Peptides against a protein of PDB entry 6J07. Designs and how they scored, part 4

Target 1, 107 residues: chain A of PDB entry 6J07
Amino acid sequence: GQRGWFCGSVSQDLRQFWVAEGGTISDPRAADFLFSCDASHPDTLRIYQSLDYIEDNATVFHAYYLSAVANAKIKNSVALGHFILPPACLQKEIRRKIGSFIWEQDQ

## One batch from the design tools (peptide; made by RFdiffusion4, then SolubleMPNN)

Design b1_p8_6_s1 (from b1_p8_6, 5 letters changed)
Fold by OpenDDE base, seed 3:
Structure b1_p8_6_s1 (fold): chain B 107 residues (1-107), chain A 8 residues (1-8)
Amino acid sequence: as target 1 above (107 residues)
Amino acid sequence: SEMAKLMF
């Protein structure tokens, strides 16, 4: 699908990139992809509190994924799974296991 | 981009 929801924390540039690539912007329930740059933003928190998310039928991705895709020099080199944005309460433990998130690293 | 097409 090409429908994306964007947290208010996501820049207009990244939203424009999504649209330029053929995506549309929708409400969270209609969206195929949910993008955020801040797990603690009220918009994103509402996603985490939704029944769809609680029932594991929704995933939030860090919008930096779109930047990585835009700047990629090697085809298929950007894995969407590396950009899953978990709730803030889980991030410390995740960092302990796998290290800093990609969006937190210098590139 | 070609990579972007993977998500659509």
Scores: peptide ipSAE 0.026, ipTM 0.658, DockQ to the pose 0.051
Fold by OpenDDE base, seed 5:
Formats: structure tokens, sequence, C-alpha cells
Structure b1_p8_6_s1 (fold): chain B 107 residues (1-107), chain A 8 residues (1-8)
């Protein structure tokens, strides 16, 4: 699928990149991918509180993934799984285990 | 594109 939902925290540039690459923008329920830049943004919080998310049928990704893809020099070098954006309450634990998130690192 | 290859 190529339908994406975007939190209000995501810039228009990244949204436009998505569309330019062939994606479409949809509501969260219809979306194949959910993008956000802020786990604490109200839009994203509503996703985390949704039944789909609670039942593990939805995943939120950090929109920085799109920026990384746009700037990638090696094909398939950007792994979507590295850009899972968990709720804020889980982030400290994750950082302790695997280090800082990619979107928090100097590129 | 890279994104198309990965996502589309």
Amino acid sequence: as target 1 above (107 residues)
Amino acid sequence: SEMAKLMF
C-alpha cells in the first residue's frame, strides 16, 4: 500500500515528497503508513489511543524516515523498522537498550 | 526512486 497519514507535526516538505514519490494521503483508518515527528502531538496521541493501535494493528513511524530516504546514497539502506515511533512513555527504556533514535542523531 | 523501491 501507498496511502499515508501525517500528523500535524510533519512538515509540508515531507508530505510533498511522499506524494511526489507516488504516495497518497489518507485518514488514519485507511492509511497503510502513519507518520509523525512528535509522539506527544495530539494527532499522534489519538493514534496511540485508538483501538487499532492498542490491538497492535497499527504502527507509527517517524517522518524523518522520508528525509533519510530522500538523502540515501545506497539503495535499500534505510530500514523503515528503525523509524518506529513509540509512545513517549516507552522511549526512555528503548534508548537505554538500543541507544538514541536515528532521528535524534547527527546525520 | 529509493522510496518507491522500498514503499511502492
Scores: peptide ipSAE 0.025, ipTM 0.664, DockQ to the pose 0.049
Fold by OpenDDE base, seed 2:
Structure b1_p8_6_s1 (fold): chain B 107 residues (1-107), chain A 8 residues (1-8)
Amino acid sequence: as target 1 above (107 residues)
Amino acid sequence: SEMAKLMF
């Protein structure tokens, strides 16, 4: 599906792109995709604290994914998995293991 | 759309 929830940290432009591409915007519980640009944003923190997330039934993605898709010259060249946005408490350790997140890199 | 193709 293409139901997405957006943290307040996500720009209106990216939201509009989502809709333009056929997505809909929903509340977190109904959403198939959860987008955020800030793991420390209150909206995102509420997701991380939610029962769905705690039970591993939810995943938060960095909304930069949408920018990458919008700018991609080759269709299907953007891997959603590269845009998993983990809680802040995990990010430091993740960076130690895999390096900087893609949204932190020069594109 | 391109996005749709990337979605599951």
Scores: peptide ipSAE 0.025, ipTM 0.657, DockQ to the pose 0.055
Fold by OpenDDE base, seed 4:
Structure b1_p8_6_s1 (fold): chain B 107 residues (1-107), chain A 8 residues (1-8)
Amino acid sequence: as target 1 above (107 residues)
Amino acid sequence: SEMAKLMF
């Protein structure tokens, strides 16, 4: 699917890229992909608190994925799975096991 | 596009 939901933390540039590439923007319940740049943003928190997310029927991705795709020099080099954005309460433990997230490495 | 190949 090509339906995406965007947290208010995501820039208009990234939203425009999504649409330019053939995506559409929808509400979270109808979306195939959920994008956010801030796990602590109220919009994203509402996703984490939703029944769909709690029942593991939804995944939030960091919108930096779209930037990485836009700037990729090698086709198929950007893996969506590397951009899963978990709730803040889980991030510390994840970093201990696999290191810093991709979107944090250039900060 | 790259995005389409990866996601769509």
Scores: peptide ipSAE 0.025, ipTM 0.661, DockQ to the pose 0.050

Design b1_p8_6_s2 (from b1_p8_6, 5 letters changed)
Fold by OpenDDE base, seed 4:
Structure b1_p8_6_s2 (fold): chain B 107 residues (1-107), chain A 8 residues (1-8)
Amino acid sequence: as target 1 above (107 residues)
Amino acid sequence: SPVAKLLF
C-alpha cells in the first residue's frame, strides 16, 4: 500500500516528500505505514496503545527514513527495517543490544 | 527509490 499516517512530530517537508513520491496521507486505521519522529508524542503514544499495535499488526517507523531516502546517493541503500521506532520503554534495552538508532547517530 | 518500491 501507499497510504501513510504522520505523527504531528513529522515536518511538512517529509510529508510533502512522501506525497511527491506517490504516497497519500490517511488516518492511522487506514494507513499502510505509520511515521513518527517522537515515540513520546501523544499521537504516537495513541498508536502504541491501540489494539492493532498491541497485537503486533502495526509498526511505527521513524520519519527520518524519508530523509535518508531523499539524501541517498545509492537508490536502494536505505532499508525500512532499520527505522522501526519502538516505544520509549524498550529503546534503552535495544540500544544495549544492537547499538544506537540510525536517527540518533548524527547527534 | 526505496519509497517508490514500497508504494508501487
Scores: peptide ipSAE 0.032, ipTM 0.684, DockQ to the pose 0.049
Fold by OpenDDE base, seed 2:
Structure b1_p8_6_s2 (fold): chain B 107 residues (1-107), chain A 8 residues (1-8)
Amino acid sequence: as target 1 above (107 residues)
Amino acid sequence: SPVAKLLF
């Protein structure tokens, strides 16, 4: 699908890019993709607490993915899977094992 | 676009 939900932490520019590429913006329950720039943002926390997420029917991605795609010189060179945004409670352990997230490396 | 090919 082409429906995306955006946390308030995501810039309007990235939202506009999504729409320009053919996506639509919807509420979390209708969305096919959930984008956030902050796992601790209240909007994102509500997603993590939702039944859809708890039951593994939802995945939150870091919106930096969209920026990476927009700036990529090679089509399809950016892997969405590298931009999964897990709850803060899991991030420390993930960093310990695989290092900093991509969106943290460029800041 | 890359995003369109992946998601749309």
Scores: peptide ipSAE 0.031, ipTM 0.688, DockQ to the pose 0.050
Fold by OpenDDE base, seed 3:
Structure b1_p8_6_s2 (fold): chain B 107 residues (1-107), chain A 8 residues (1-8)
Amino acid sequence: as target 1 above (107 residues)
Amino acid sequence: SPVAKLLF
């Protein structure tokens, strides 16, 4: 699927990269991929509160994935699964078990 | 690319 939704927390540069790679931008219900840079942003919170998300039919990814892809030196070396963005209320426990999120490591 | 794999 080509359709992506973007939280307002995602920069225009990353949105433009998505479009440049052939993607389109859509509303959350139509989107195949949901991107955010902030689990606490109101836009993202609305996703987490949606029926689709509650029923485990939606996944939010950190938009840093797109930056990682753009900068990757090895083809297909960026794993989308490493960029799942869980609700803020779960992040502390996740960090305790698996370490800091990949989008936090270069800060 | 990884993005292309998602899109196509």
Scores: peptide ipSAE 0.032, ipTM 0.684, DockQ to the pose 0.049
Fold by OpenDDE base, seed 5:
Structure b1_p8_6_s2 (fold): chain B 107 residues (1-107), chain A 8 residues (1-8)
Amino acid sequence: as target 1 above (107 residues)
Amino acid sequence: SPVAKLLF
C-alpha cells in the first residue's frame, strides 16, 4: 500500500517527501503505514491505545526512516524494520538491550 | 528506493 498516516510531530518536509515518492496521506484506520517522530505525542499515544495496535494489527514507524531514505546512497539500504517506534515505556529497556535507536545516533 | 518498495 501507499497510504500513510502522520503524527503531528512529523515535519511537513517529510510528509512532502512521502507524497513526492508516490504516497498519499490518510487517517490512521485507512493507512498502510503509520509515521511519528515522538512516541509521547498525543497523536501517537492514541495509536498505541487503539484496538488495532493492541491487537498487533498496527505498527508505528519513526518518520526519520523517510529522511534516511532521502539521504541514502544505495537503494534498498535502509531497512524499515530498524525504524519501528515502540511506546515510550519500552524504549529504555530496548536501548539497554540493543543500544540507541537509529534516529538517535550521529549522522 | 526503500520508499518505492513500500509504495509500489
Scores: peptide ipSAE 0.031, ipTM 0.680, DockQ to the pose 0.050

Design b1_p8_6_s3 (from b1_p8_6, 4 letters changed)
Fold by OpenDDE base, seed 3:
Formats: structure tokens, sequence, C-alpha cells
Structure b1_p8_6_s3 (fold): chain B 107 residues (1-107), chain A 8 residues (1-8)
């Protein structure tokens, strides 16, 4: 089993999908994956401020990844790396270099 | 190998 932490910004539907796929929900210290839908949410900010994150021992992923997995036509076709959620202070520069984030498209 | 919370 794999353990996931979820920011309060993540919908119950996505959390339920995670559990339905065999995942469990845990605190950030025990989690294998950290999911958020809002880099500015207090829960996510606490992750970015944590020693683990500062020391590059943690990555936050946008929970839209789970929606993409649920909707994928081909198994294992969704690249998790496309869903890295950086701190808000870095996002504008990242968009300038590589374009809008995948979770911001189709809006 | 699935990616964990550790940054790669």
Amino acid sequence: as target 1 above (107 residues)
Amino acid sequence: SPVAKLMF
C-alpha cells in the first residue's frame, strides 16, 4: 500500500479515488505522496516550510494528477512529473519558461 | 518504480 497526505484544498472526491485505488491517507511525515490543489493553502505552506521540504526531501504534487489518472485512456500514461506543485513564489517564473501548468489548462 | 515524496 501507498500512503498519501492531502491538503485541505483537495476535494473529497479525489481523496476517495485515492482510497478506492488502494491508497491510505496519512500525516505528512508518514506519507509517500503529498497532494495539494493550492500552493497558497495553509496546509501546503506548512509543507513548504518544513525541514524535509527545505532540504529537498519532499515534493508536493497537484492532486489533479489523480483526476488525470482516473480519466486516462491508456494505463500508466500519466506522468507524475508534470504535476509537481512548486511554491507560489516560483510559479510565475516557471510559467514564463515552460508555459502554464497542466492543471491550469482546460479551464 | 513509483515516485515517492522525495524529490528526484
Scores: peptide ipSAE 0.035, ipTM 0.670, DockQ to the pose 0.088
Fold by OpenDDE base, seed 5:
Structure b1_p8_6_s3 (fold): chain B 107 residues (1-107), chain A 8 residues (1-8)
Amino acid sequence: as target 1 above (107 residues)
Amino acid sequence: SPVAKLMF
């Protein structure tokens, strides 16, 4: 299965969904996917400060992706790219350019 | 930037 790391900001429900769908939970170094609900959480900040991230070898995704997948009617209909979670220092400018993040919008 | 981290 796919290996995921989860920031402490991610609920147990979303973690359980990941596992129920066949995923496993791992440390960031072993993980295929990095999930967070808070770019300012210390766990996520450590990712942003890591060499892997700095060298552009890692991406953090908002865990709301998993909620969207859980609610999706069609398999593979949820685009992972819409859930890239950038560092907090970039978010205001991104919102100004392209609008609110998908996890901030009404569903 | 990578679309996703892929270790395996």
Scores: peptide ipSAE 0.036, ipTM 0.667, DockQ to the pose 0.101
Fold by OpenDDE base, seed 4:
Structure b1_p8_6_s3 (fold): chain B 107 residues (1-107), chain A 8 residues (1-8)
Amino acid sequence: as target 1 above (107 residues)
Amino acid sequence: SPVAKLMF
């Protein structure tokens, strides 16, 4: 099964969608996927500070991925890689090189 | 990585 951890910044609607699609919710250590809506949220910061993350054994994804999946007409058409949520200190440089993040484009 | 975890 797909195990997901959710930052406190993620809405209950998105969490419920995850479960409705067959996912389960777990602690970060057991999770296969780490979801957040805020790189500056204390929950997410603790992930970035973990050895697993520092050693590149973990990735945080923006929970907007789940919204995109919910709205997609074609299943499996949403690329998870487009929703990597990097630490805030890296985001400005990333935007300069590849443009705005997908979760920011509707704003 | 998440992809690696999904393999198992």
Scores: peptide ipSAE 0.029, ipTM 0.644, DockQ to the pose 0.052
Fold by OpenDDE base, seed 1:
Structure b1_p8_6_s3 (fold): chain B 107 residues (1-107), chain A 8 residues (1-8)
Amino acid sequence: as target 1 above (107 residues)
Amino acid sequence: SPVAKLMF
């Protein structure tokens, strides 16, 4: 099964969707996926500060990915790579080069 | 395995 960790910033609805789709919820060390809605949330900051993340052995994804999947009419049409959530210190430069993040475009 | 976790 797919194991996911969720930052406290992620709504219960998205967590429930994950479980409904067959996922389980675990601690970050056991998780296959790391989800957050806020790069500045203390939970997410602890991930960014972990050795696993610093050594490029972990990636955080914006939980809006799950919403996109829920609304998609075609399976596998939502690209996970578009939902990478980088640390706040990198976001301005990324926006300058690539544009606003997907989760910001609907707001 | 943590495939998505290791995307970076």
Scores: peptide ipSAE 0.036, ipTM 0.671, DockQ to the pose 0.080

Design b1_p8_6_s4 (from b1_p8_6, 6 letters changed)
Fold by OpenDDE base, seed 2:
Structure b1_p8_6_s4 (fold): chain B 107 residues (1-107), chain A 8 residues (1-8)
Amino acid sequence: as target 1 above (107 residues)
Amino acid sequence: SEMAKLLF
């Protein structure tokens, strides 16, 4: 899909990149991809509280993924799965098990 | 980008 929702925490540059690559911007319910840069942002929190998310029908990705894609020189070198943005309540435990998130690392 | 095309 090409429909993306963006938390207010996501820069206009990344939104523009999405559109430039052929994506469209939609409301969360219509979106195929949900992007955020802040799990604690009110916009993102509303996603986590939504029925779609609660019922495991939605996934939030860190928008840094788009930056990584934009800068990638090797096709398929950026894995979307590395950019799952879980609720804050889960992040601490995740870090304990798998380390810092990729968007928290030097790239 | 080539990578981005994978999403669309």
Scores: peptide ipSAE 0.025, ipTM 0.648, DockQ to the pose 0.049
Fold by OpenDDE base, seed 4:
Order: C-alpha cells, then sequence, then structure tokens
Structure b1_p8_6_s4 (fold): chain B 107 residues (1-107), chain A 8 residues (1-8)
C-alpha cells in the first residue's frame, strides 16, 4: 500500500518526499504506514492507545526512515524494520538489549 | 526510486 499517516512531529519536507515518491496521506485507520518522530507526541500516543495497535495490527515507524531512503547511496540498504518506533515505556529496555536507535545515533 | 522499490 501507499497510504501514510503522519504525526504532527513530522516535517513537511518528509511528507512532501512521501508524496513525491507516489504516496498519499490518510487518516490512521486507513493508512498502510504510520510515521512519527516523537513517541511522546499526543498524535502518536493516540495511536499507541488505539485498539488496532493494542491488538498488534498496527506499527509506528520513525519518519527518519524517509530521510535515510532519500539519502541512501546503496540501493536496498535501508531496512524499514530498523525504524520501528515503540512506545517510550519500552525504549529503555530495547536500548539495553540492542543499543541506541538509528535516529538517535547522529544526535 | 529507492523508496518506491522498498515500499511500493
Amino acid sequence: as target 1 above (107 residues)
Amino acid sequence: SEMAKLLF
């Protein structure tokens, strides 16, 4: 699918990139992909609290994925799975096990 | 594009 939902934390540049690449923007329930830059943003929190997410039928991705794709020098080098954005309450434990998230490494 | 190849 090509439908994406964007948290208010995501810049217009990244949204425009999505559309330029053939994507459309939709509400969360209709979206194929959910993008956010902030797990604590109210928009994203509402996703985490939704029945779809609780029942594991939805995944939130960090919008930095789109930036990584835009800047990739090697085709197929950017894996969407590396950009899963979990709720803040889970991030500490994840970092202990696998290290810092990709979007945090250049901060 | 790279994005289309990965997502579309």
Scores: peptide ipSAE 0.024, ipTM 0.647, DockQ to the pose 0.049
Fold by OpenDDE base, seed 3:
Structure b1_p8_6_s4 (fold): chain B 107 residues (1-107), chain A 8 residues (1-8)
Amino acid sequence: as target 1 above (107 residues)
Amino acid sequence: SEMAKLLF
């Protein structure tokens, strides 16, 4: 699908990239992909509290994925799974086991 | 991009 929802934390540039690549912007329930840059943003928190998310029928991705795709020099080198954005309450434990998230490494 | 096509 080409429908994406964007948290208010996502820049206009990344939204424009999505649209330029053929995507459309939709409400969360209609979206095939949910993008956010801030797990603590109220928009994203509402996603985490939704029945779809609680029932494991939704996934939030960090919008930095789109930046990585745009800048990739090697085909298929960007794995979407590395950009899953978990709730803030889980991130510390995940970092302990896996290390810093990809979107944090260039900061 | 070619990689972006994976999403669509």
Scores: peptide ipSAE 0.024, ipTM 0.650, DockQ to the pose 0.049
Fold by OpenDDE base, seed 5:
Structure b1_p8_6_s4 (fold): chain B 107 residues (1-107), chain A 8 residues (1-8)
Amino acid sequence: as target 1 above (107 residues)
Amino acid sequence: SEMAKLLF
């Protein structure tokens, strides 16, 4: 089992999926995974401003990952690394280089 | 789900 923290921007459905799959919900410092749907949400901003994040000891993932996992038909077809949620200030540059984020694309 | 097994 894994411990997850969830930004207030994440729906209860996705949180419930996490728990249903065996995960637990914890505070950010204890969490193994940090999930958010909004890089500009105050909860997420606090993560980005934390020492753990600044020192590259934390990563925020877009919670859409959980939705993709729930709907996946092929094992290992959903890569967590594709769901890294960077601060808003970096997103435009990333889109220019690699295209739109997965959570922004039509599924 | 299949992918969830990787996390739990």
Scores: peptide ipSAE 0.024, ipTM 0.646, DockQ to the pose 0.048

Design b1_p8_7_s1 (from b1_p8_7, 5 letters changed)
Fold by OpenDDE base, seed 2:
Structure b1_p8_7_s1 (fold): chain B 107 residues (1-107), chain A 8 residues (1-8)
Amino acid sequence: as target 1 above (107 residues)
Amino acid sequence: SFLELLGL
């Protein structure tokens, strides 16, 4: 499916790109993909606190993925897995082990 | 679309 939920932290431009590429926008429960630009945003926090997320039935991705895809020469050359946005409580340890996230790096 | 390419 191509249903996406967007945190309020995500720009309208990225939302429009999603739709332009064939996606639809839905509520979190119906969404196939959850996008956020801020793990600390209230919208995203509600996702992390949701039963779906707690039961590992949901994954939040950083919306910068969409920007990366938009700028990529090959549309499918950007790996979605690199854009998993974990809760803030996990990010520190992740950075310690694998370094800064892509959305935090110079492009 | 890119979504189609990704099989999403």
Scores: peptide ipSAE 0.032, ipTM 0.671, DockQ to the pose 0.056
Fold by OpenDDE base, seed 4:
Structure b1_p8_7_s1 (fold): chain B 107 residues (1-107), chain A 8 residues (1-8)
Amino acid sequence: as target 1 above (107 residues)
Amino acid sequence: SFLELLGL
């Protein structure tokens, strides 16, 4: 499916891009993809606290993925897996082991 | 669309 949920931290431009590329916008429970730009945003925190997420049946992605796709010459060359947005409490440890997140490198 | 390319 192509149903996406968007945290309030995600710009309208990125939401519009999702729709322009054939996606639809839905509530978190019905969504196939969850997008956020802020792991500390209340909307995203509610996702992390949900049973679906706790049971590892849900994944939050950084919405910068959509920007990367929009800017890529080959759209399918952007790997969604590189844009997993974990809870803030885990990010420091992840950076130590894997390095800075892609969305942080362009800042 | 990119979603189609991803098989979604």
Scores: peptide ipSAE 0.031, ipTM 0.663, DockQ to the pose 0.054
Fold by OpenDDE base, seed 1:
Structure b1_p8_7_s1 (fold): chain B 107 residues (1-107), chain A 8 residues (1-8)
Amino acid sequence: as target 1 above (107 residues)
Amino acid sequence: SFLELLGL
């Protein structure tokens, strides 16, 4: 499916882009994709605390993925896997091992 | 489609 949930940290522009590309917006439990721009936002924290996430049946992606797709010459050249947004407690260790996240590189 | 774009 093409159902997406969006944290309150995600801009309306990115939500509109999702819909323009054929996606729909749903609650987290019904969503196929979960987007956030802030791992510390209360909305995202509730996802991380949910049974679906704890049982490894859900993944949160940084919504910057949508911006990257919108700006790409070749849309499928943008890999979704590069935009996994882990809980804040894991981010420092991840940066130490593989470097800064892609959404942090062009800030 | 979006699914194709996402690699699914």
Scores: peptide ipSAE 0.025, ipTM 0.629, DockQ to the pose 0.066
Fold by OpenDDE base, seed 3:
Structure b1_p8_7_s1 (fold): chain B 107 residues (1-107), chain A 8 residues (1-8)
Amino acid sequence: as target 1 above (107 residues)
Amino acid sequence: SFLELLGL
C-alpha cells in the first residue's frame, strides 16, 4: 500500500477514500504522499518548515486531487502534478504565471 | 523541486 499523511484541514471523507483505494495513513516522515487543503494550516506549515521539505525531499499535494480522482471517468486521467500545493508565500507568483490552481476553480 | 514540476 501507499502511505499518506493528511493535514487536519483534510476531511474524513477524503481520508476514507484514500484508505478505500488501498492507502494507509502515516506520520509525515514515513509518508509517501502529503495531502493538505490549506497551505496556511499549522499542520502544513510544520511540513514546509521540516528539514525534509527544505531539502526538497517532500512535496505537499492538495487533497482535492483525491476528489478529482474519485469523480473522474478515468482515474488515470488526473495529473497529480497539477495539485502541488506550494507555500502561501509563493502562490501569488505561481498564479501570475500559470493561472489559478485547479482547487480554486469551480468555487 | 515542486517549482520545477510546475515548469517555473
Scores: peptide ipSAE 0.028, ipTM 0.634, DockQ to the pose 0.229

Design b1_p8_7_s2 (from b1_p8_7, 6 letters changed)
Fold by OpenDDE base, seed 4:
Structure b1_p8_7_s2 (fold): chain B 107 residues (1-107), chain A 8 residues (1-8)
Amino acid sequence: as target 1 above (107 residues)
Amino acid sequence: SILELLGK
């Protein structure tokens, strides 16, 4: 599916890009993809607290993925898996083992 | 995702 949910932290431009590329916008329960720019935003926190997420049936992605796709000469060269946005409590340990997140490198 | 396949 092409249904996406967006945290309030995501700009309207990125939402519009999603729709322009054939996506639709839905509530979190119906969404195939969950996008956020802030793991600490109340909208995203509610996702992390949901049963779907706790049971590993949901994944939150950083919306910078959409910007990366928009800017890539080869659009299919951007891997969604590199944009998983974990809860804030896990990010420090992940950085220690894997390195800084892609969206942080461009800041 | 669908966006990852847009280049094809």
Scores: peptide ipSAE 0.027, ipTM 0.632, DockQ to the pose 0.065
Fold by OpenDDE base, seed 3:
Structure b1_p8_7_s2 (fold): chain B 107 residues (1-107), chain A 8 residues (1-8)
Amino acid sequence: as target 1 above (107 residues)
Amino acid sequence: SILELLGK
């Protein structure tokens, strides 16, 4: 699928990149991919509270993935799994176990 | 394409 939902925290540049690559923008219920740059943004929080997410049928990815792919020398070298954006309440524990998130490392 | 990568 090519349908993506974007949190309001995601820049217009990244949204435009998605569309330029052939994607469309949809509501979260119809989306194949969910992108956010802020787990605490109200839009993203609504995703985490949704039935689809609670039932583990939805995954939120950090939109930095799109930037990483765009800038990678080898585009398929960027692993989507490294960009899963969990709820804020889980992030501290995850960082303790596996280190800082990729989107935080260049800050 | 990026969409192809996302589909994997």
Scores: peptide ipSAE 0.029, ipTM 0.646, DockQ to the pose 0.064
Fold by OpenDDE base, seed 2:
Structure b1_p8_7_s2 (fold): chain B 107 residues (1-107), chain A 8 residues (1-8)
Amino acid sequence: as target 1 above (107 residues)
Amino acid sequence: SILELLGK
């Protein structure tokens, strides 16, 4: 599917890019992909607290993925897996082990 | 997939 949910932290430009590329925007329960720019945003926190997420049926991705794709010169060169946005409580440990997230590196 | 479409 091509249904995406967007946290309020995601810009309209990125949402529009998603739609321009053939995606649709839906509520989180119907969405195939969940995008956020802020793990601490209330919208995203609600996702982390949802049954779908708790039961590992949902994954939140950082919306910077869309920006990276939009600017990519090589087709399919951007890996979605690098943009998994975990809850804030896990991020510190992840940074400790593998370093800063890709969206932080480009800030 | 949407990922394929986005991969430009």
Scores: peptide ipSAE 0.027, ipTM 0.650, DockQ to the pose 0.060
Fold by OpenDDE base, seed 5:
Structure b1_p8_7_s2 (fold): chain B 107 residues (1-107), chain A 8 residues (1-8)
Amino acid sequence: as target 1 above (107 residues)
Amino acid sequence: SILELLGK
């Protein structure tokens, strides 16, 4: 299965969905995917501060992606790239230029 | 990988 790391901000339901879809849960260093629901959560902040992230070898995705996949008729119809979760310090500027994030629109 | 996830 695909290895994913989950911030403490991610619900158990979303974690369970990941596992149900064949994924496994691992530490962030071993994970292929990093999921979070809160860029300001300490767990996520540690990722942003990690060497892997600083060197552009890691990307954090908003776990709402999994919800979107779960609700989609076709699994691969949801673009993972639209769910990149940037550090909080960048979000306001991103919203100004691109608009609200998908996970904010559907809430 | 990301591609692996998208292709699933």
Scores: peptide ipSAE 0.026, ipTM 0.603, DockQ to the pose 0.076; fails the geometry check

